# Ledger of designs, part 54: peptides against a protein of PDB entry 6TME

Target 1, 324 residues: chain A of PDB entry 6TME
Amino acid sequence: NRLKRAYIALQAWKKAFYSDPFNTAANWVGPDVCSYKGVFCAPALDDPSVLVVAGIDLNHADIAGYLPPELGLLTDVALFHVNSNRFCGVIPKSLSKLTLMYEFDVSNNRFVGPFPTVALSWPSLKFLDIRYNDFEGKLPPEIFDKDLDAIFLNNNRFESTIPETIGKSTASVVTFAHNKFSGCIPKTIGQMKNLNEIVFIGNNLSGCLPNEIGSLNNVTVFDASSNGFVGSLPSTLSGLANVEQMDFSYNKFTGFVTDNICKLPKLSNFTFSYNFFNGEAQSCVPGSSQEKQFDDTSNCLQNRPNQKSAKECLPVVSRPVDCS
Target 2, 324 residues: chain A of PDB entry 6TME as posed
Amino acid sequence: NRLKRAYIALQAWKKAFYSDPFNTAANWVGPDVCSYKGVFCAPALDDPSVLVVAGIDLNHADIFGYLPPELGLLTDVALFHVNSNRFCGVIPKSLSKLTLMYEFDVSNNRFVGPFPTVALSWPSLKFLDIRYNDFEGKLPPEIFDKDLDAIFLNNNRFESTIPETIGKSTASVVTFAHNKFSGCIPKTIGQMKNLNEIVFIGNNLSGCLPNEIGSLNNVTVFDASSNGFVGSLPSTLSGLANVEQMDFSYNKFTGFVTDNICKLPKLSNFTFSYNFFNGEAQSCVPGSSQEKQFDDTSNCLQNRPNQKSAKECLPVVSRPVDCS

## One batch from the design tools (peptide; aimed at target 1 E197)

Design b2_p22_2 (made by RFdiffusion4)
Pose (drawn by RFdiffusion4):
Formats: structure tokens, C-alpha cells, sequence
Structure b2_p22_2 (pose): chain A 324 residues (1-324), chain P 22 residues (1-22)
């Protein structure tokens, strides 16, 4: 009996609810699971006459609990939204039985430990949001082999390198912000198809920017701020024909900012503050344009306000890194 | 920060999946 399996799964889950501030599971009684709050039923994909539990949505319920193995019984679920709860512990391996999983959002919870690799087992997975948890350790490179449209990893404790496999991703949005990733951005980044937004804010990345970034001609947001990048901006960045937001602030970049970048057509907000740039094109000057917003604070630029001192600048400016 | 693209992707995918169950 299919809905009985859903009943057992949801009752096992209610048992694990230690605190439910909004009494969200108050009506989770009896066998009519489709009437349970946050449970969404629909016709079976292969038979419109059969009723199935196809979605779970408890966004913003602030429930403290954990996900028991019995949730593996919800075999028809394709949507799972639990943003802003207090669900703790790990994602049960039994969730690999949810073979229709399409969008999985566990953002802003209390999950911990290694990357939830059960997500790699779902053949229809398109949206994976694990941001704002305590996941840590290495990132499974094979994650970029799945045909994910969106990958949200920001605000965890992930470490080590960006996988070389990133160029295989078909994702339109990828966020790595606020982890402890280290090393270089892989040269394969230029092979990412469909990429519109990529956010690296606040990691421990270094090395020079790969010239292959210039192949991302559909990118609208490229934010590499608050890392440790060195070298000059690659001249290939003129290929970012669609970039609207570009932020390289808080790095160790040196050299010139040219109009090759500052005159990009759709570029509206270009922040390169807190680096070691010693020259900039006139078109790159903040306050100079009514359409474009620039920010050059704390660089090594003559005749500009709030720059670094000459004392701090000369050691770094006179010793540019050979990107080789 | 601007999250419009992310909201649109999430909404589009959820709508497509709900339509499959119709």
C-alpha cells in the first residue's frame, strides 16, 4: 500500500521532531497523508489515476530534528524543500531510493560532516542547495558530472581544491562563497557551458586568474573577491560580453586596469578595491560615469583617494608575479 | 546582492516538475 509507506515515513519523521515552533506537524495524524501540512500530493508520473506524495515543503518552519532512514520510503518525492529549519546530523543514505529527486534544498540547517554524497545517486537531480550548513572536507569532483542546473555550496566548511571537473558542469549558477577552498581556479573553467553566475567570495584561493575565464561569454556575475589571487587581470576578460557584476576586491592583484575591461557593454558594477593595481584607464575611474559603478579604494594609484601608501606599495608593485 | 537569476531558476524548475505531475 503506497500511501501507507508515506504514512510510516512521515510518522517516523514526526517522532524525530524535538521542537516545532509553528506547530507545523500538528495535523500530521491519521492515514490521510495528503492533508498533512507541508506534504504535497500529485498524480503518479506513470499513472494519473494513482495518488502519490510528490513533494515536501517545510521552508522556514524552524523545526529541530533529524532526517530518519524511514524517509527513504517516500519513493515518489521529487521536490524536497526544508530551507531554514534546524535539521541536524547527516542526510540518510536511504534517500538514494528517492529516484525522482529533482530539487533538493536543505539550505540553512544544522547538517554536518562530509558532502552528502547520496545526492550523486539521483539521476534526475537538477537543483542542489546545501548552503549554510556545516558540511566540510573535500568536494566530490564527480558532482560536476551530474547535469545540475544549480549548485549552491556557499557558507559551509569545505576545504581543498576546486575540482578539475568543474569544466564539465552544465550549471547556470554555482556558488563556492565562504568556504575554505584553496589553490588555483582550474583552467577548465572555460569549458563550463550555460554558466551565468559564479561566486567565490571569501575562500583561500590563489595563483593567477586563468585566461580561460574569458571564454565565459554568457556570464553576468563573476565574483572572485576576498581571496588571495595574484598577477594581472587577464586581457582575455574582454570576452566577458555579458558580465554585469564583476568583483575582484580584496586580493593581491597588480598592474593595470584597462578599458579593455572597463568598457565591456553590459558591465555596470566593477569593484577592484583592496588590491595592488598601479594604473587604471580613465574610463575605469569611479565617479566618471553615470552608467557604470567602479570602486578603486586601497590600490596603488597616483592621484586617487584612499590609496595604499607608497611605502606599502613599492615592494609589491616592483615585484609582480610571473603567471607561469 | 542580486539573487534574481537564482530565484528564477528555482521557480522554473519547480514549475516544470509540478507540471509533470499534472
Amino acid sequence: as target 2 above (324 residues)
Amino acid sequence: SNTTLQEEIKTKLETEMKEKFE

Design b2_p22_2_s1 (made by RFdiffusion4, then SolubleMPNN; from b2_p22_2, 16 letters changed)
Fold by OpenDDE base, seed 2:
Structure b2_p22_2_s1 (fold): chain B 324 residues (1-324), chain A 22 residues (1-22)
Amino acid sequence: as target 1 above (324 residues)
Amino acid sequence: MDMSLEKKLKEELSAEVKALYE
């Protein structure tokens, strides 16, 4: 009996709660699991006459505890939303039995350990949110071979390089922000045909920006701020026909910021502050447009306010990195 | 990040999954 298995799983989970401030599991009593707060039941896909647990929604419950291995008995669950809790430990490998998993949101918790590779075992997964945890180590390249619509990895402890497989991703939104990623952005990034938003903010990324970024025709948000990028901005950025928000601040960029970038047709905000740019086109000057906002603060620009001193600029500007 | 896009995406996906069980 599927509901009996669900009862075992949910009672094991209730026992794994250390704190339930809102008494979310107070009604988790008896065999009628479909009446449990945060439990969603539906007819089974294989037999419409059988009622199964199809979803869990415990978002914003502030529950402290862990995920017990008995959760692997919830084999009909397609939606698992447990964000904004205080769950700790690791994601159980037993969740590999949840073959219908479609949306997995464990964001804003206290999970630790390596990337939860069990997520790679789910054939129908479309949404993965593991942000705001303490996941660490390398990102598995296989994550980008999944047919995911969104990949949220930000605010973790991931390290090493971004996999070259990123170009295979069909995701519209990908976040790497506030991790420990290092190395270059892979040239394969230009193959992300469905990409709308990508965020690299607050990593240890370095090297030159790949020219292939200019192939991201559908991107509306591109944030590469707070990294170690060097060289000039790629001239191919003129190809970003739909970019609205672009941030390159807090890097080590040099060279000239061109009209072709600042005149992008949908550009509303372009921040290139806290770099070593030594020139900008008139179209890039803050206040030059009412429709576009620019920030050129703390560069090596002549005749602009709030720039770096010659002493700070000369050592960097005199030794430009060649990205060719 | 556009929070409106994120919200929309989650709502659309959730609706799709629910529709599979209807």
Scores: peptide ipSAE 0.083, ipTM 0.749, DockQ to the pose 0.784
OpenDDE base, seeds 1, 3, 4, 5: peptide ipSAE 0.012, 0.026, 0.018, 0.049; ipTM 0.480, 0.683, 0.505, 0.721

Design b2_p22_2_s2 (made by RFdiffusion4, then SolubleMPNN; from b2_p22_2, 16 letters changed)
Fold by OpenDDE base, seed 1:
Structure b2_p22_2_s2 (fold): chain B 324 residues (1-324), chain A 22 residues (1-22)
Amino acid sequence: as target 1 above (324 residues)
Amino acid sequence: MDLSLEEKLKKEIREEVLKKYE
């Protein structure tokens, strides 16, 4: 039966533990898997009279080990939360059998290898958190074809370009931060109709920001800091009617920071420090507003404190990148 | 299973996860 399969899976997993500091699996004994700590049972969707393992929550257990293939026997699991452990290795392909997977959180572990493509096989997946691992390689374009509410990819080793398919995403939150992504932000980004928060921090992204960013009407957080972006800020950023937090710091931007950006109605924090901006509107000056916080540090601004030297500015400012 | 309860639980879990890693 289903619980017997679950028992096999869970016992295999227990055997795959190298360390269990909190003795989380101490009660993982016997056939009554529903009594196991971190194991949650519910009536099966296809038969309410049958009890199945529907969820795993081992968050913050500090367990060292790996995910054995036998976990594929947990075919009724919809919630798999094992964040903040020390699991290593790869995500087993056998998890493709978990067709009810709804939320998958393996964040803050020691997983390695390419993007876990098994996640793409789950038709009902809504939440994917693989951040704070050592996943590497290219991000599969198909990830954005999924009807996900949130996509957490930050703090990994992903490389290459961000797929053009990003515009297809229905996610409200997407994090790319602290990877090795390169190239330009796709113009299709403006098609992300449900986007509230997007974070590009600490990658190798470059080129001009696409004008289409201004179409992100629902975005509240836009952070593109610590990259290699060039050119002027798109004038279309004035369209970010709901942006609260905006960060373009630590790039190679040039040009003038306009009133239309700094006077955005919901803007609370706007950081554009550590660039090569050569002008800013009065509304962008730190201290100009009590409701808005600005940081213009380390640019090429005249009559502002803590700016770059002329020696550093002139070579860049005199050769502005045309993003038109 | 009450789907409404399940959805509520899922939402709570998401919110908790988001708060922890802000």
Scores: peptide ipSAE 0.028, ipTM 0.553, DockQ to the pose 0.098
OpenDDE base, seeds 2, 3, 4, 5: peptide ipSAE 0.021, 0.022, 0.019, 0.023; ipTM 0.542, 0.612, 0.527, 0.575

Design b2_p22_2_s3 (made by RFdiffusion4, then SolubleMPNN; from b2_p22_2, 15 letters changed)
Fold by OpenDDE base, seed 3:
Structure b2_p22_2_s3 (fold): chain B 324 residues (1-324), chain A 22 residues (1-22)
Amino acid sequence: as target 1 above (324 residues)
Amino acid sequence: MDTSLEDKLKSDITSEVKAKFQ
């Protein structure tokens, strides 16, 4: 009976294909769904004697089409990987019936509409990848209440502020890059106890960086480049004992880049170019270390090459934002 | 940016989930 439901779902999906250039679904014929290309079966968790559809992998198939509501009949699916296709429309709400969902990867498609709130209904979800789509609107705060290991949101059309609930996240990797997020980074960010990598690249974020960033002891990658951040770098960044890659380029930062940041013990790359920094410690100078790479291009630094003109610097440097 | 950690994490999760069914 479970495989019959899967057959109905998969045949409905095949009918929803507009183009299948690699003929991926060419063998999607007949009741033996476990033989279908990109479909994998396994013994059911509740009854090992019953075979069920446990996963879908259609990655890199270049399929054009949409996700029909009949996909909700795939109730035993734990892995749903359909990245690098041309699927369009919205994620169907009927997928709420897929209560075993662990990994949901719909990245590199043409999905539209608001955040797929159906992802919030999956109690066992560990991996969410919706990057490189056209999802829009606000990010639901509840996403960070989920026990996710990774959250990939980059290259979408998400707007509004980053929810303060971010501090509740147990994720090791979170990407916000290339959206339209605005406002400040929440102070609760310092509570992300398992965070290794966080990326804010290419948003409309602004304000001062919160001091609480310095509490992220496990962070190896911190990228806040291409935003509207202002003020000085927090002195608490000296607490980033494991940071390897740090990027603050293309912002409106001011002040002095200190030794305590540039001498971080695991730091390999630190980019702070295209800001309004008016001083840097000797340890921050590009070429000062063979072990560390620095980029100080296009700041307001004296006696350094490739800096902004006095005309560009003076109005900003003379009126530094006080983040205290 | 280096995506090696993300790739490893994804691979590990996938392997773990598959192991639950086999």
Scores: peptide ipSAE 0.027, ipTM 0.722, DockQ to the pose 0.846
OpenDDE base, seeds 1, 2, 4, 5: peptide ipSAE 0.019, 0.027, 0.036, 0.022; ipTM 0.616, 0.684, 0.714, 0.635; seed 4 fails the geometry check

Design b2_p22_2_s4 (made by RFdiffusion4, then SolubleMPNN; from b2_p22_2, 13 letters changed)
Fold by OpenDDE base, seed 2:
Structure b2_p22_2_s4 (fold): chain B 324 residues (1-324), chain A 22 residues (1-22)
Amino acid sequence: as target 1 above (324 residues)
Amino acid sequence: SDTSLENELKEKIRQEILEKYS
């Protein structure tokens, strides 16, 4: 039966543990898997009279080990949460049999290898968190074709460009931070109609910001700091009616920071420090508002403190990148 | 306390599953 299969899977997993500091699996003995610590049962969707393993929650257990192929026998699992452990290796392809997968959280582990493409096989997946691992290689474009509410990719080793399919995403939160992504932000980004938060921090992204960013009407957090972006800020950023937190610091932006950006109605924090801006509107000056915080440090601004030297500014400011 | 937390989580999982397929 289903619980027998679950027993086989869970015992195989216990054998795959190298360390269990909190003795989480100490009671993983015998056929009554529903009593196992971190294992949760519910009535099966196809037969309410049958009890099945519906969820795993081993968050913060600090378990060292790997995920064995036998986990594919947990075919009724809809919630798989194993964050903040020390699991290593790759995500087993056998997990493709978990067709009810709804939330998959393997964040803050030691997983390696390419993007776990098995996640793309789950038809009902709504939440994907693989952040704080060592996943590498290219991000598959198909990830954004899925109807996900949240996509957490930050703090990995992903490379190459951000797929143009990003515009198809219905996610409210997407994080790319602290990877090795390169190239431009796709113009299709403006099609992300449900987007509330997007973070690009600490990548190797470059080029001009696409004008289409201004179409993100629901975005509250936009962070593009610590990249290689060039040119002026798009004038279309005035369309970000709900943005509260905006960060463009540590780039190579030039030009004038305009009044229409600094006066955005919901803006509470705007950081544009460590760039090569050569002018700013009065509304952008730090201390000009009690409700808004600005940081203009280390630019090429006149009559402002803590700016770059003329020697640093002149070579860049005199040769502005034309994004038109 | 531990049993209470487990029961709460079990109920949460049950509800989430039911909502998913309703």
Scores: peptide ipSAE 0.026, ipTM 0.570, DockQ to the pose 0.081
OpenDDE base, seeds 1, 3, 4, 5: peptide ipSAE 0.026, 0.023, 0.020, 0.024; ipTM 0.643, 0.652, 0.645, 0.629; seed 1 fails the geometry check

Design b2_p22_3 (made by RFdiffusion4)
Pose (drawn by RFdiffusion4):
Structure b2_p22_3 (pose): chain A 324 residues (1-324), chain P 22 residues (1-22)
Amino acid sequence: as target 2 above (324 residues)
Amino acid sequence: SEREEFYETSLTESIAEASGEY
């Protein structure tokens, strides 16, 4: 009995609810699971006459609990939204039985430990949001082999390198911000198709920017701020024909900022503050344009306000890194 | 089906809403 399996799964889950501030599971009684709050039923994909539990949405319920293995019984679920709860522990391996999983959002919870690799087992997965948890350790490179449209990893404790496989991703949006990733951005980044937004804010990345970034001609947001990148901006960045937001602030970049970048057509907000740039094109000057917003604070630029001292600048400015 | 169309709409909306939040 199909809905009985859903009943057992939801009752096993309610038992694990230690605190439900909004009494969200108050009506989770009896066998009519489709009437349970946050449970969403629909016709079976292969038979419109059969009723199935197809979605779970408890966004912003602030429920403290954990996900029991019995949730593996919800075999028809394709949507799972639990943003802003207090669900703790790990994602049960049994969730690999949810073969129709399409969008999985466990953002802003209390999940911990290794990357939830059960997500790799879902053949229809398109949206994976694990941001704002305590996931840690290495990132499974094979995550970029899945045909994900969106990958949100920000605000965890992931470590080590960006996988070389990133160029295989078909994602339109990828966030790595606020982890402990280290090393270089892979040269394969130029092979990412469909990429519109990529955010690296606040990691421990270094090395020079790969010239292959210039191949991302559909990117509208490229944010590499608060890392440790060195070298000059690659001249290939003129290929970012669609970039609207570009932020390289808080790095160790050196050299010139040219109009090759500052005059990009759709570029409206270009922040390159807190680096070691010793020259900039006139068109790159903040306050110079009514359409474009620039920020050059704390660089090594003559005749500009709030720059680094000459004392701090000469050692770094006179020893540029050979990107080789 | 109607369910499949709903999934596609839901995905588009979720990506649009989730973007820029970090």

Design b2_p22_3_s1 (made by RFdiffusion4, then SolubleMPNN; from b2_p22_3, 9 letters changed)
Fold by OpenDDE base, seed 5:
Structure b2_p22_3_s1 (fold): chain B 324 residues (1-324), chain A 22 residues (1-22)
Amino acid sequence: as target 1 above (324 residues)
Amino acid sequence: SELEEFLEESLKKSIEEKKGVY
């Protein structure tokens, strides 16, 4: 009996709660699991006459506890949303049995350990949100081989280069922000055909931006701020026909910020502050447009306010990195 | 199926809610 298995799983989970400040699981009593708060049932995909636990939604419950291995008994779960809790430990390997997993949101918790490779085992996974945890180690390249629509990895402890497989991703949004990623952005990034939003904020990324970024025609948000990028902005950025938000602040970029970038047709905000740019087109000057916001603060620009000193600029500007 | 339709709508909502929020 599928509901009996679900009962066992849910009772094991309730037992694994250390704190339930909103008494979310107070009604988790008895065999009628479909009445449990945060549990919803639906007709099974393989047999519409059978009612199964199809989803869990415990978002914002502030529950402290862990995920017990018995959760693997929830074999019909396609939606697992438990964000904004205080769950700790690791994601159980037993969740590999949840072959219908479609949306997995464990964001804003206290999970630890390596990337939850169990997520790679889910053939139908479309949504993966593991942000705001303490996951560490390398990001498995295989994550981008999956047909995911959204991948949220930000605010963890991941350490590695960005996998070259990123170009295979079909995701519309990918977040790397606030990790410890290092190395260069792979040139394969330009192959992300469905990408709308990508954020690299606050990592240890370095090197030149690949020219292939300009191939991201559907990108609306591109944020590479707070890294160690060097060189000039690629001229191919003029190809970002749909970019609305672009941020390159807090890097080590040099060179000239061109009209072709600042006049992008959908550009709303372009922040390139806290770099070593030594020139900008008039179209890039803050206040030059009513429709666009620019920030050129703390560069090496002449005749602009709030720029770096000559002492700070000269050693960098005089030795520009050649990205060719 | 009903579940599939639900999941598709849920996915859309989830993505929309999370985009731009980090």
Scores: peptide ipSAE 0.667, ipTM 0.967, DockQ to the pose 0.873
OpenDDE base, seeds 1, 2, 3, 4: peptide ipSAE 0.656, 0.653, 0.665, 0.653; ipTM 0.965, 0.967, 0.966, 0.966

Design b2_p22_3_s2 (made by RFdiffusion4, then SolubleMPNN; from b2_p22_3, 11 letters changed)
Fold by OpenDDE base, seed 5:
Structure b2_p22_3_s2 (fold): chain B 324 residues (1-324), chain A 22 residues (1-22)
Amino acid sequence: as target 1 above (324 residues)
Amino acid sequence: SELEKYLEESLKKSIEEKKGIY
């Protein structure tokens, strides 16, 4: 019996709770699992006459505990939302049995270990949110081979380079922010056909921005702030016809911020502060537009306030990195 | 199916709720 298996799983999970401040699992008693708070049942996809546990929603429950292997018995679960708790440990490999997994949100927890490769085993996965945890190590390249619509990886301990397979991703949003990623942004990034938002904030990324970024026609948010990027901004950025939020602050960029970038038609906010830019078009000057907000603080710009000293600028500006 | 429809709507909501929040 599928509900019996679910009962076993849920009772094992309740037993794995160290703290339940809101008494979320207080009613997790008896075989009627469909009445459990945070448990949702639906007719099974393979047999509409059978009721199964199709979803878990324990978001914001502040539950402390871990995910026991018995959760693998929840074979009908398509939605697993347990964000903003205090679950610790690793994601059980037994979850590979949840072949219907569609949305997996374990964000804002205390999970550790390598990337949960069990997520790669779910053929129908569309939403993956593992942000604000302590996952570490390399990001598997295979993550971008999956037909995911959203990938949230930010605020973890991931290292290594961004996989070149990123270009294969069909995701509309991908976050890398606040990890330990290093190396260059792959040139294949321009092949991300459905990308709307991509965030690289606060990593150890370096090198020149690839020209192929300009091919991201559907991007509305591009944030590469707080990294070690060098060189000039690619002229191809003029192709970002739909970008609204763009941030290159806190890098080592040099050169001239062009009119073609600052006049992007949908641009609302463009922050390029804390770099080594030595020139900007008039259209890039803060206050030059009523519809756009710019920040050119702490660059090497002439006749602008709050710029770096000549002493700070000269060594960098005089030796611009050639990205050609 | 009913579940499939629910999943599609849930996905849309999940993405919309989390976009712009990092």
Scores: peptide ipSAE 0.696, ipTM 0.972, DockQ to the pose 0.885
OpenDDE base, seeds 1, 2, 3, 4: peptide ipSAE 0.680, 0.684, 0.693, 0.685; ipTM 0.970, 0.972, 0.971, 0.971

Design b2_p22_3_s3 (made by RFdiffusion4, then SolubleMPNN; from b2_p22_3, 9 letters changed)
Fold by OpenDDE base, seed 3:
Structure b2_p22_3_s3 (fold): chain B 324 residues (1-324), chain A 22 residues (1-22)
Amino acid sequence: as target 1 above (324 residues)
Amino acid sequence: SELEEQLEKDLKESIEEKSGIY
């Protein structure tokens, strides 16, 4: 009965394919769904004597089509990987029936619409990858209430502010890059106890960086480049004991880049180019260390190459933003 | 096979009726 439902779902999906250039679904014929290419069966959790469809992997199949609602019949699926295809439309609400969903990867497709809120209904979800799509609108705050290990949202059309609930996230990796997020980074960011990598690249974020970033003791990668951040770098960044890669380039930062930041013990790359910094410690100068790489290009630094003109610097540097 | 034919019929019915998916 369970495999029969899977057959119905998979055949409905095959019918929803507009193009299958690699003939991935060519063998999707007959009742033996466990033999289908990209379909993986396993013993059911509730009855080990029964085989069920537990996983789908159609990565890199270049399939054009959509996800039909009949996919909701795949109630035993825990792994759903369909990245690097040309699937379009929306994520079906019927997928709420897939209560065992553990990893959901629909990245690098042509999905549209708002955030797929059906992902919030999966109680056991640990991995969510929806990057490289055309999802739009607000990010639901509830996404960070989930016990996710990784959240990949980059390269979409998300807008509005980053929810303050971000501090509740237990994720080790979170990417916001290349969206249209605006506003400030929430102060609650410092509460992300398991965070290793966070990427804000290429948004419309603004304001001062919150001091609470310095509480992210486990962060190895912090990239806030290509935004509209202002003010000085928080002195509390000296608390990033494990940061290896840090990028603040292409913002509107001002002030002095301190020794306390550039001498971070695990720091390997620190890029703060294309800002309005008017000073840097000797430890921040490119070439000053053999173990660390720095880029101070296009700031307002004295006696450094490739800096902005006085005409460009003076209006900004003379009016520093007070982040207090 | 007879089984395949029945499954195809069931598929068609399921698609048409939406079979309480929601």
Scores: peptide ipSAE 0.046, ipTM 0.707, DockQ to the pose 0.021
OpenDDE base, seeds 1, 2, 4, 5: peptide ipSAE 0.032, 0.030, 0.036, 0.023; ipTM 0.660, 0.638, 0.677, 0.571

Design b2_p22_3_s4 (made by RFdiffusion4, then SolubleMPNN; from b2_p22_3, 9 letters changed)
Fold by OpenDDE base, seed 3:
Structure b2_p22_3_s4 (fold): chain B 324 residues (1-324), chain A 22 residues (1-22)
Amino acid sequence: as target 1 above (324 residues)
Amino acid sequence: SPLEEELEKSLEESIKENSGKY
């Protein structure tokens, strides 16, 4: 009996709660699991006459506890949303049995350990949100082989390089922000055919930006701020026909910020502050447009306010990194 | 199926709600 298995799983989970401030699981009593708060039942896909647990939503419950292995008995779950809790430990490998997993949101918790590789075993997964945890180590390249629509990885402890397989991703949104990723952005990034939003904020990324970024015709948000990028902005950025928000601030970029970038047709905000740019086109000057906002603060620009001193600029500007 | 339609709608909503939030 599928509901009996669900009962066993949910009771094991209730026992794994250390604190339930809102008494969310107070009604988790008895065999009628479909009446449990945060538990949603639906007709099974293989037999519409059978009722199964299809979804869990415990978002914002402030529950402290862990995910017990018995959760692997919830084999019909397609939606698993438990964000904004205080769950700790690791994601159980037993969740590999949840072959219908479609959306997995464990964001804003206390999870630790390596990337939850069990997520790679779910053939139908479309939404993965593991942000605001303490996941660590390398990002498995295989994550981008999956047909995911959204991948949220930000605010973790991931390290190493961004996988070259990123170009295989069909995701519209990918976040790397506030991790410890290092190395260069892969040139394969230009192959991301469905990408709308990508953020690299606050990592240890370095090197030159790949020219292939200019192939991201559908991108609306591109944020590479707070890294160690060097060299000039690629001229191919003129190809970002739909970019609205662009941020390159807090890097080590040099060279000239061109009209071709600042005149992008959909550009709303372009922040390139806290770099070593030594020139900008008139179209890039803050206040030059009513439709666009620019920030050129703390560069090496002449005749602009709030720039770096000559002493700070000269050593960097005189030795530009050649990205060719 | 009705469930598949609900899943698709849920996905669209989840992406929309989390877009721009980093």
Scores: peptide ipSAE 0.421, ipTM 0.925, DockQ to the pose 0.872
OpenDDE base, seeds 1, 2, 4, 5: peptide ipSAE 0.393, 0.414, 0.391, 0.397; ipTM 0.919, 0.924, 0.918, 0.920

